# Ledger of designs, part 136: peptides against a protein of PDB entry 2AZE

Target 1, 148 residues: chain A of PDB entry 2AZE
Amino acid sequence: AQECQNLEVERQRRLERIKQKQSQLQELILQQIAFKNLVQRNRHAEQQASRPPPPNSVIHLPFIIVNTSKKTVIDCSISNDKFEYLFNFDNTFEIHDDIEVLKRMGMACGLESGSCSAEDLKMARSLVPKALEPYVTEMAQGTVGGVF
Target 2, 101 residues: chain B of PDB entry 2AZE
Amino acid sequence: GRLEGLTQDLRQLQESEQQLDHLMNICTTQLRLLSEDTDSQRLAYVTCQDLRSIADPAEQMVMVIKAPPETQLQAVDSSENFQISLKSKQGPIDVFLCPEE

## One batch from the design tools (peptide; made by RFdiffusion4, then SolubleMPNN)

Design b1_p21_5_s3 (from b1_p21_5, 9 letters changed)
Fold by OpenDDE base, seed 4:
Structure b1_p21_5_s3 (fold): chain B 148 residues (1-148), chain C 101 residues (1-101), chain A 21 residues (1-21)
Amino acid sequence: as target 1 above (148 residues)
Amino acid sequence: as target 2 above (101 residues)
Amino acid sequence: EIITTSTLHMGLFTQRETTVE
């Protein structure tokens, strides 16, 4: 009947919304792990060195990275107040935000690709609140959403 | 029957969504706490060595962009146009190169 | 042609939108 059809439509809508939220949650978890792991790494490194790194030797978050071939010609136009930048390339480029950089550095413990070792998973779990640990486990196994 | 099954499904989905919402709230809270912690922010950095590990400057030029909140980035990547546009609303944008070493 | 737009919010780039022309 019409009532059943209405509920089926609603069911599908809710499923899609849940899927979106799952994706968002996974990203948030990865960000949290990556940030905390980065901070932990740097804290430990500075303790071992007994000094912080020189200010000009580090890049604080947030940032983005643009990489392209060294042979790529780049033209840059900058407004007087530096509020606007325009870069023109003669070839393709890649853009990576800070989170992606952290992931590639291994700060997310390989969780982003489900490539966690047992040790990586242990680290990842240690960097999130208890309530998030089961979800981290599911992410590592690639079984997120299995309850649906 | 069919109606009963659908009703049950919707209840289960509602519970699942509520769980997700709860977890997301926890996660966003943690991220907020990190952003508000001065010491954490001081330690939230990467080095040029880190960047070299993901993009070898021997082969790739690595450009770093530091932009204030609410900055808009538009990238066009096609066979005819390769462009990045940055528009800040709150302050100047800083751009620098990562040295090859 | 691929156009990607991102906005920095709360220290993170979010709301990425990709359009193909």
Scores: peptide ipSAE 0.040, ipTM 0.874, DockQ to the pose 0.564
Fold by OpenDDE base, seed 2:
Structure b1_p21_5_s3 (fold): chain B 148 residues (1-148), chain C 101 residues (1-101), chain A 21 residues (1-21)
Amino acid sequence: as target 1 above (148 residues)
Amino acid sequence: as target 2 above (101 residues)
Amino acid sequence: EIITTSTLHMGLFTQRETTVE
């Protein structure tokens, strides 16, 4: 009986680990799709314009954005070597990482929210290696981990 | 029996995890390849127009933070404390505002 | 109070941990 209980504990541990890895994999896939889609978009845009955008008009990855009301007072303390920053706000703020920005731009094809059209799903599949295509399909259907 | 069933479950879970590990390896490899590709990195950017589409600078101030790898970010957002702390290990942090234009 | 801690990993800020106190 004790042996069975030990195995049940191990089973649960493995299930949780698998769940965590599934979440990580989904995020990695979204990152890959978003990144490749962004690159593709920009390549096409530059080709059409026959020139790259002005250097100071673009923000290269990685980055994060912080947004707050224009009325928010921000106090910023910076170390001498700029390795350390401290921002104090007098009101609430929002933080968005670059991937979230890309998702909101639609670069992940709506896969992150299960809002993929047929065309979006086709695009998403085209941006991943063949081995990942089935998983992309499962993500779009919301059936990831259904066999577990 | 119970023991046989559990043993079988564990074997199946092991196989499933191995499959996940394989897929994750493929994915991380792809991301690494993208990070090492000069052309991809050159094209890995957003514009001010992109940022305006998700956060209206007319209504809100949009601050952009560029930090090197392994930078740590701590944010506190409460009724009594509104703070962001950034600590990098590999280089300086750059901060600038997105223009409203 | 919400405390969020993130680390730039794989070129992105990931592994975000949020604590409500």
Scores: peptide ipSAE 0.191, ipTM 0.884, DockQ to the pose 0.530
Fold by OpenDDE base, seed 1:
Structure b1_p21_5_s3 (fold): chain B 148 residues (1-148), chain C 101 residues (1-101), chain A 21 residues (1-21)
Amino acid sequence: as target 1 above (148 residues)
Amino acid sequence: as target 2 above (101 residues)
Amino acid sequence: EIITTSTLHMGLFTQRETTVE
């Protein structure tokens, strides 16, 4: 009886760990797709333009975005060496990392929300190694939640 | 019996976790390859137009923060305090605005 | 040590030198 109880506890622990790893894997897949899709987009754009964009016109990863109402008053204190910044806002703001920005740009093909078309899914699959394609399909269908 | 059933379940879960670990290793490897590829990193950028597409400066101010690794960011967003603190240990922080069109 | 203060109003930055104790 005690042995069975111990195994049940272990079973629950493993199930929880698997769930966590599933989430981690999904995020990693989305990151990979987003990065590769971004690179592909920009490569194509530069080929069409026959030149890279001006260096100061683009924002390379990694970066963080802060957005707030244009009416928000912001006080910014900066150290002389620019090692320290302090921003004070008089209203709410939002912070987004680069991956979130890429997702909102559609670079993850809508896979992050399970809202990808057949074409989006095709693109997503093309941007991952073959071994990951089945999981991408499961993500698109919303069927990842189970244990395989 | 119950013991045999649980034992089998644990074995199946172990196999599932091993599969997940394998897939994650593939993913991390791919990401490392991307990070080590000079051409990919050169092309890993967004434009102000991209940012405007997700946060229109006509309504929202968009500020970009470029900070060295290990930079500390503390943000407070409450009714009483709206603050962002950045502290870098490895170099200067660059902050700039995306202009409106 | 904070030396520079910038204030954003309606999407525009203004900058001034500040003294920090």
Scores: peptide ipSAE 0.026, ipTM 0.861, DockQ to the pose 0.032
Fold by OpenDDE base, seed 3:
Structure b1_p21_5_s3 (fold): chain B 148 residues (1-148), chain C 101 residues (1-101), chain A 21 residues (1-21)
Amino acid sequence: as target 1 above (148 residues)
Amino acid sequence: as target 2 above (101 residues)
Amino acid sequence: EIITTSTLHMGLFTQRETTVE
């Protein structure tokens, strides 16, 4: 009886760990898709324009975006070596990491919200190794969560 | 029996986790390869138009933060405190404004 | 109160965690 109870506790622990890893894998897949899709978009755009964009007109990954009202007063303190920054705002602000920016740009093909068209899903599958394609399909269907 | 059933369940979960670890390894490997590919990194950028689609500089002030890996960002957003702190361990941090339309 | 902690990870993407208090 005690042995069975111990195994049941272990079973639950493993299930929870698997769930956490599933979430991590989904995020990694979205990152991969978004990144590759971004690269492809830019490659195509540069080819069509027959030139790269001006060097000061683009922001390379990685980056973080902070936005707030233009009326917001911002005080900034910077260390001498620029290793530390402190921003004080008098009103609310928003922070967007580069992953979120790419998702909102549609670079993850709507896979992050399960809003993939047939073409979006095809694109998403084409941007991952073959071994990950079934998982991408499950993500699009919203059926990820079961044990393998 | 119950013991045998639980033992079998744990074995199955172990196999499932191993499969999951394998998939994660594949994915992380791909990301590492992308980070090491010079051409991919050259093309890994967003434009001002892209950022405007997320936060319109006509309505919002948009600040871009470029920092070395492992840089820490702490943000406090409450009725009494609005603050962002950045701490880099590997080099200087660059902050600039996204140009308006 | 919202506290957000982010880390630039692997030099490619960022990680973010948000806590509501």
Scores: peptide ipSAE 0.186, ipTM 0.884, DockQ to the pose 0.622

Design b1_p21_5_s4 (from b1_p21_5, 12 letters changed)
Fold by OpenDDE base, seed 3:
Formats: C-alpha cells, sequence, structure tokens
Structure b1_p21_5_s4 (fold): chain B 148 residues (1-148), chain C 101 residues (1-101), chain A 21 residues (1-21)
C-alpha cells in the first residue's frame, strides 16, 4: 500500500540520519577527548617545568598543517594585506587539520582506530561525562553502528 | 500487520534518535565549555617537537597556517597541478615553517 | 584533477566545510 511505502521511505530516511549523527557524535567525542587530553598534558608539563614554554615554541589551536617532501619546491605569492596566499608546489602535498594532528599524537587515546590499551581507555573515559562513557566503550570495542 | 510494524519501527527509531541527540547535546556542551575556558585555551597548543613526531622535518617540510575563521582554502593535487590557495575575509593569514631542528 | 575547497569555521578546531569539485 502507498501508506506503507511512505513509511518505508521515512524509515530509511531516519536510519540514514541516525547513521550520520552517530558518525558526528563519535567525532565530537574524539575532539573532546583530544582537546582535554592535550590541555591536561600541557598543564602537567608546565607544572613540572614551573613555567610556560617559550612563546615561539608552541602553536595554539586552531591551525592547519601542510607537509611535503623537503625536496619539493614551493613558490608562494602573498597579497599586500596578507589576506590571500597562493602556493605552487612541484610535487604532491598533504594537508592536515589540528584534530588530525592531535589524533596522530595519541591525544585521542587511540580511540579513533579502536586501538586503545587498558590505560588509554581509562584515560578516554575519564575525559568525558558519565553519560558518554558507554559510547566511548563501544567505540573502543568497535561495536558502534547499530541502532539502539 | 505490515503497517503496524512499520509504525512501531518508526517510533523506536525516533526514540533512538532522541537518545542520540541527547548525547550529542552533552558533548557539544562540553566543547562549548572548553571554548569559554581561557585557561584551557591557553594550554591548547602543540609544540614543534609534537609536529616533528608526526612529520619528520628530516624528510618532510612542515608549514603551519594560522588563519581567521571563514578563511577559504582551495587545494589542487593532481599529476600536473599542485596548488593551495588561501583567502581570508576577517584578517591576515600567518604562515610559517616548522623548524627542522 | 581534484579540486577541494574548504571553509574554516570558528571553533576549537580547524574544521572544514569541504566541497569537492
Amino acid sequence: as target 1 above (148 residues)
Amino acid sequence: as target 2 above (101 residues)
Amino acid sequence: EVITTSTIHAGLFSKFDTTVE
């Protein structure tokens, strides 16, 4: 019946939306963990050193990283007001945002790849509100994806 | 029947989505709190050593881009064209190289 | 060729609103 068909379309629509939201939630959780972990690390480091790091030795969020071979030739043109940049490379390059950098640094505790040690998982859980802990556990176990 | 089954499924999906929305709200709230905490922002940094750990300057050069919000980034990466274009609307863009040592 | 256009949005991280052309 047409009514059933309409409901089936709606069902599929909702399933897709839920799937998208699950992906978004996972990313948000990773962002939260990575950020808090980074802050915690730096706070501890500064306490140990009894001073903040030199201003020119750190890069504050947000930032973007571009990396390429050291052999790559880069031509750069900059507008007078520095509002516009144009980079030309003679070889391939990679662009990474700050969250990706943090993930590679281990700030997300390996949760992004489901490669958490027991200690990593403990840290990850400690950096989120209680309501999110079950989801963190599911992420670590690779059991996220079903509709609950 | 089929109609009743589908109706029930939709209700269950709605409840599931509401639970998901709740979790997302909790998470976004935490992120907002972090954005409002000045001490957290002060401590939200990476070091040159951190960047070296993910991209060894001995083999790779690392360029850092600090751009204002709403900056447009266009990248072309093909066999014949390798280009990055940056266009800011809210202020100057700062670009610098990560030290190799 | 692949052209990727992204817009950096305000937030804790440099999150991209990306359009692939």
Scores: peptide ipSAE 0.339, ipTM 0.909, DockQ to the pose 0.806
Fold by OpenDDE base, seed 4:
Structure b1_p21_5_s4 (fold): chain B 148 residues (1-148), chain C 101 residues (1-101), chain A 21 residues (1-21)
Amino acid sequence: as target 1 above (148 residues)
Amino acid sequence: as target 2 above (101 residues)
Amino acid sequence: EVITTSTIHAGLFSKFDTTVE
């Protein structure tokens, strides 16, 4: 009885660890898809324009964005070496990392929310190695939580 | 029996985790390759237009932060305080505003 | 009052660990 109880505890521990790794893998896959899709988009765009965009017109990864009402007053203090910044707002703000931006841009093909069209899923699959394709399919179906 | 069943479950979970680790290894390898590809890095960018597409500058100001790795960001968002603090250890932080078209 | 502290990690993206205080 005690041995069984110990094994049950271990079982639960392993299940939780697997769950965590599943989440991590899903995020990694989304990052890969989003990144490759972004690169592909920009490559195509530059080919169509027959030139790269002006250097100061683009923001390379990685980055963070902060958005707030344009009526929000922002007080910014910067250290002499620019190692430290302090922003004070008179109203609420939002912070988004670059991967979130890419997801909102559709670069992850809607896979992040399981809202892939057939074409989105096809694109997503095409941007990962074959070994990851089944997992991408599971993500799209919302069935990733299963045991392998 | 119960013991045998649990033992089998643990073995199966071990196999599942190994498969998961393998997939993660594949994925991280791909990401590493992307990080090492010069052409990919050159093309890994968004535009202010992209940012405007998700945050309308007609209503929202969009500020971009380029910070070195290991930079610490502290955000306070309450009824009394609205603050962002950035502290870098590896280099200067660059902040700029995406203009409204 | 919600204080969120994050650390930007190295990598392709600026995903950071977040601690809510």
Scores: peptide ipSAE 0.362, ipTM 0.910, DockQ to the pose 0.803
Fold by OpenDDE base, seed 5:
Structure b1_p21_5_s4 (fold): chain B 148 residues (1-148), chain C 101 residues (1-101), chain A 21 residues (1-21)
Amino acid sequence: as target 1 above (148 residues)
Amino acid sequence: as target 2 above (101 residues)
Amino acid sequence: EVITTSTIHAGLFSKFDTTVE
């Protein structure tokens, strides 16, 4: 009885660990797709333009975005060495990390929400190693939980 | 029996986790290769136009923060307090605005 | 008052380890 109980506890622990790893893998896949898709887009754009964009016109990864109404008043305090910043707003704001921005740009092909078109799915599959393609397909179908 | 069934379940879960670990290793390897590729890093950028598609500076102010790793960001967003604090240990933080169209 | 603290990790992206206080 005690042995069975111990194994049941272990079973539940492993199931939860697998679930967590599945989430981590999905995020890693989205990062890979988004990054490669972004690079591919920019490479093609620069080739068509026959020159890179002006240095001050682009934001390289990694970055963070803060947005608020244009009417929001912002007070900013900066340390002498620029190691510390303090922003005070008179209204609400939003913070977005770079991967979120890329997802909203469509760089993850809508895979993050499982709302891929056939073309989006084709693109997503093309941006990962073959071993990951089945998992990408499952993500698009929303059936990742059935893999294991 | 019950014991045999549980033992078999654990074996199956172990195999599943091993497969999962394998896929994760493949994925992390790809990401590492990207981080080490100079050309990829050069092309890993967004434009102000991209950011306007997310939050148009005509209606929203878009502030960009470039901070070193291990920087701490503290945000307070309530009815009485709206604040962002940044503290870096490894170097200076760069902040700039995307111009409106 | 809700305080959200995040630590930016090294990597390709600005990934946060977020703690809500």
Scores: peptide ipSAE 0.329, ipTM 0.908, DockQ to the pose 0.822
Fold by OpenDDE base, seed 1:
Structure b1_p21_5_s4 (fold): chain B 148 residues (1-148), chain C 101 residues (1-101), chain A 21 residues (1-21)
Amino acid sequence: as target 1 above (148 residues)
Amino acid sequence: as target 2 above (101 residues)
Amino acid sequence: EVITTSTIHAGLFSKFDTTVE
């Protein structure tokens, strides 16, 4: 019947929406873990040093980075007001946002790649509200969305 | 029948999505709280050493870009053209190099 | 030739709306 066909279309629509939300939630969780872990690391480091780092020695979020070979020649043109930049490279480059940097630093505890040790998982769980802990566990086990 | 089965499936999916939405709200709230916490923001930084750790400082240079919101970034990476264009709408863009070891 | 155009948005982290051409 037409009604059943409509419901099947709706079912597929909802499944796709849920899949998208699952992806979004996973990223949000990783962001939370990475951010809190970074803050915790730095807080501990500053406590050990008994002082904050020099202001010009750190890069605060948000930021992006560009990396390329040291042999790469870069030509840069900048507008007078610094509103516009143009970089020309003679070779390939990479662009990374801050969250990717944090992930590579291990701030997400390897959860992003399912490479969590027991200790990493414990840390990850400790950095989220209790309600999110089961989902963190599912992420680590690769069982997210198993009910679908 | 088929109709009853589909109806039940949709109800189950609705419940699953509601649970998902709830978790997302919790997570979003936590992120918002972090963004509003001055101490957290003060401690939300990386060092040049951190950046060098993810890009071999012996072989790679690392350039840091701090740009205002709504800045446009255009990147071209091809065999013949390697270019990055930045256009800010709200203020100046800050670009600097991480010092080499 | 691949052109990636992104817009940086406000938030805790840098987030891009990216279009690949």
Scores: peptide ipSAE 0.352, ipTM 0.909, DockQ to the pose 0.822

Design b1_p21_6_s1 (from b1_p21_6, 11 letters changed)
Fold by OpenDDE base, seed 2:
Structure b1_p21_6_s1 (fold): chain B 148 residues (1-148), chain C 101 residues (1-101), chain A 21 residues (1-21)
Amino acid sequence: as target 1 above (148 residues)
Amino acid sequence: as target 2 above (101 residues)
Amino acid sequence: SFSIHLSESTRQRYKFTVKKE
């Protein structure tokens, strides 16, 4: 009785941990695909242009962005050493990280939303080690975790 | 019995978790390799045009923040206004606007 | 209000927190 209850608690604990790891793994896979795809895109672009982009025209990862209406008043307080920033907005804003930007750029091949075309899936698979390909396929189908 | 069934389930879950750990290690290794490759890092960039996929600077201002790891990023929702706080301990924070093309 | 679109990795990297006052 008590032993069974203890094991049931442990079972739930393990299931929750597995779920968390599945989420983490999916994010890692998306990051890998997005980063490799981005690098590939830029490499080809630079080759076609036969020149790297102007230094001040690119933003290297990692970064985050904050966007708000152009009408929003932003007050900024900066420490003397630029170690601390405080922004005050009089209206709503959005924060996005570089990964979100890459996803919306299509660098993750639509895998993040399970909206992969056949070509998207092919690209995604080509950007991961063989051992990860089955998981990528499951992500595209939305069937990850079905074995649990 | 029930005990035997639960025990078997736990063993199966352990095996599943080990498989996940293995896959995660593979992913982590790949990401580390990317971080160690200087050419990849050189090419790991976006343009302001790319950022327009998130928000068009014609309609929205886009502020870019580059901060060292472990910088504390805090969003504050107050009754009077909205705030973003950044506190770095490793180095200066760089903030700039993405210009409208 | 505001909209937050940060991955778990980013949240961890920048010790992200939301505070309501």
Scores: peptide ipSAE 0.604, ipTM 0.921, DockQ to the pose 0.927
Fold by OpenDDE base, seed 5:
Structure b1_p21_6_s1 (fold): chain B 148 residues (1-148), chain C 101 residues (1-101), chain A 21 residues (1-21)
Amino acid sequence: as target 1 above (148 residues)
Amino acid sequence: as target 2 above (101 residues)
Amino acid sequence: SFSIHLSESTRQRYKFTVKKE
C-alpha cells in the first residue's frame, strides 16, 4: 500500500533526524562538561596560587589553533584593518578548535571516547543538570542510540 | 496490521524526538548561562602548557586565532599550496603565537 | 593536505568551508 510506503519513508526520515539530534546533544553535553570542568580547574588553581595568572599567559575561549612543523614556511597577508588574513603553507597543517583542545586535556572526562573511569563518570555527571545525567551514563556505556 | 504498526512507531519516534529536544534545550540553556556568567568567562582559559596536549611547541609552531563570530574560516587545498583564509565582518582578527614561543 | 579538528558548533560559528582547487 502506498500509505505504508509513505510511512516507512517518514519513519526512516525521523530516525535519521533523531540520530542527528543525538549527535548534537552529545556534543553539547561534552561542551558543557568540558567548559565547566575547565572553569573549576582554573578556579582551583587560582585559589591555590592566590592570584590569577598573568593576562598574557592564558588564552580565553573561544579560539582556534593552527599548528604545523616549525620548518613549515608560512606566508601571511593581513589587511590593514585586520579583518582579513590569508596564510599560505608549504606543508601540512592542523586546525583545532577550543573544544578539541579541552577534550584532549581531559576536560570532558574521557566521555567523548567512552574512556571514563568511575571517577571520570562521577565528575561528568556532577557537571550537568540532573536531567542529563542518564544520558551521560549512556554515553559512557556506549549505549546511546536507543529510542527514548 | 502493518499500517497500525508504522503509525505507532512514528508516534513513539515523535515522543523520542521531543525528549531529545527537551534535553537539548537544557544543554543550550546551560551553555548560554556559562557564556553570560562573567566569572565563568574569566576562568574559561587555557595555557600554553595545555596546548602541548595538541601540539608541543618544541616541535610544532602553534598559532592562536581569535576571531569574532561569523568570521569566515576557509581551508584551501590546492596542488600548489595549502591555505587558510579568514574574513571577518564584525571586527578585527587577532592572531598570535603561544607566549612561550 | 591538512587535518581539521573542528566541532560542528565551531564550524557554524566560523562558517567553515574547505575548498579544493
Scores: peptide ipSAE 0.604, ipTM 0.922, DockQ to the pose 0.906
Fold by OpenDDE base, seed 4:
Structure b1_p21_6_s1 (fold): chain B 148 residues (1-148), chain C 101 residues (1-101), chain A 21 residues (1-21)
Amino acid sequence: as target 1 above (148 residues)
Amino acid sequence: as target 2 above (101 residues)
Amino acid sequence: SFSIHLSESTRQRYKFTVKKE
């Protein structure tokens, strides 16, 4: 009985670890898809325009953005070497990373929310190595981890 | 029996985790390759128009921050105000508004 | 208050923390 109890504890520990790794893998997959899809989009756009966009019109990854109302008062303190910044806001703000931006742009093909059309899923699969395709399918169906 | 069943479960979970680790290694490798590919990095950008999907600059101020790895990013919720702190160890931090704003 | 939309990779990259004081 005690041995079984010990194994059950171990089982639970392993399940939790697997769950954590699943989340990490899903994020990695989304990043890969989003990055590759972004590159493809931009490559196509530049080809159509027959030139790259103006340098000051683009933001290269990685980045984060902070957005707030235009009415928000922001005080900024910057060190001389620009190694340190301190922003003070008198109202609420939001912080978003580049991954979130890409997701909202649709670069992850809706996979992040399991809202892939057939075409979205096809695109997503095409942007990952073959070994990852089954997992992408599971993500799209919302069935990841169903066997556990 | 129960013991045999649990033992079998653990073996199956071990196999599942090994497969998961393998997939993660594949992903990390792919991401590393992307980061090392010059052409991919050149094309890894968004525009200010893209940022409208997050917040419309017509109504929101959108500030872009480019900071080196390991930069400490801290958000502080104070009774007096809200703060964002950035402390870099590897180089200067670049902050700017979207040019189209 | 503020809303945080950062992935795990970003949080790791920037050693992200939140403080309440």
Scores: peptide ipSAE 0.604, ipTM 0.921, DockQ to the pose 0.914
Fold by OpenDDE base, seed 1:
Structure b1_p21_6_s1 (fold): chain B 148 residues (1-148), chain C 101 residues (1-101), chain A 21 residues (1-21)
Amino acid sequence: as target 1 above (148 residues)
Amino acid sequence: as target 2 above (101 residues)
Amino acid sequence: SFSIHLSESTRQRYKFTVKKE
């Protein structure tokens, strides 16, 4: 009886860990798709333009963005060596990472929200190793984790 | 019996987790390959126009932060104001507005 | 308040924390 109870606790622990790893895997897949899709887009764009964009016109990954109303007053304190920054806002702001930006750009093909068209899914599958394709399909169908 | 059933379930869960670990290793390997590929890194960029998908510079100020790994990023919510603090240990932090602004 | 849209990897990369005062 006690042994069964211990195993049941362990079972729940493992199920929770698996759930966490599933979330992590999904994020990794989305990152991979988004990054590869971004690179592909930019490569094609540069080929069409026959030149790379000006260096100061692009932002290389990784980055963080902070956005707020243009009416927001921002006070900024910067250390002499630029190792420390302090921003004070008189109104709300938003922080987004590069991955979030890529998702909203559609670089993850809508896979992040399960909003993949057939073409989107095809693109997503083409940007991952074959071993990951089944999982991408499951993500698109919203069936990840259904095995447990 | 119940014990045998639970034992079998745990074995199956272990196999499932191993499969997940394998897939995660594949993903991390792919991401590492991307980070090590010079051409990919050169092409891993967005434009300010792309950032409009997050916030339109016509209505929103968009600030870009380039900080080294392990930089401490902290958001503070106080009754007086809202704050963002950045503290780097590995090098200077670069903050700038989109050039199109 | 503020809205935070950071992935887990980003949160780890920048040791992200939120304080309320």
Scores: peptide ipSAE 0.603, ipTM 0.921, DockQ to the pose 0.911

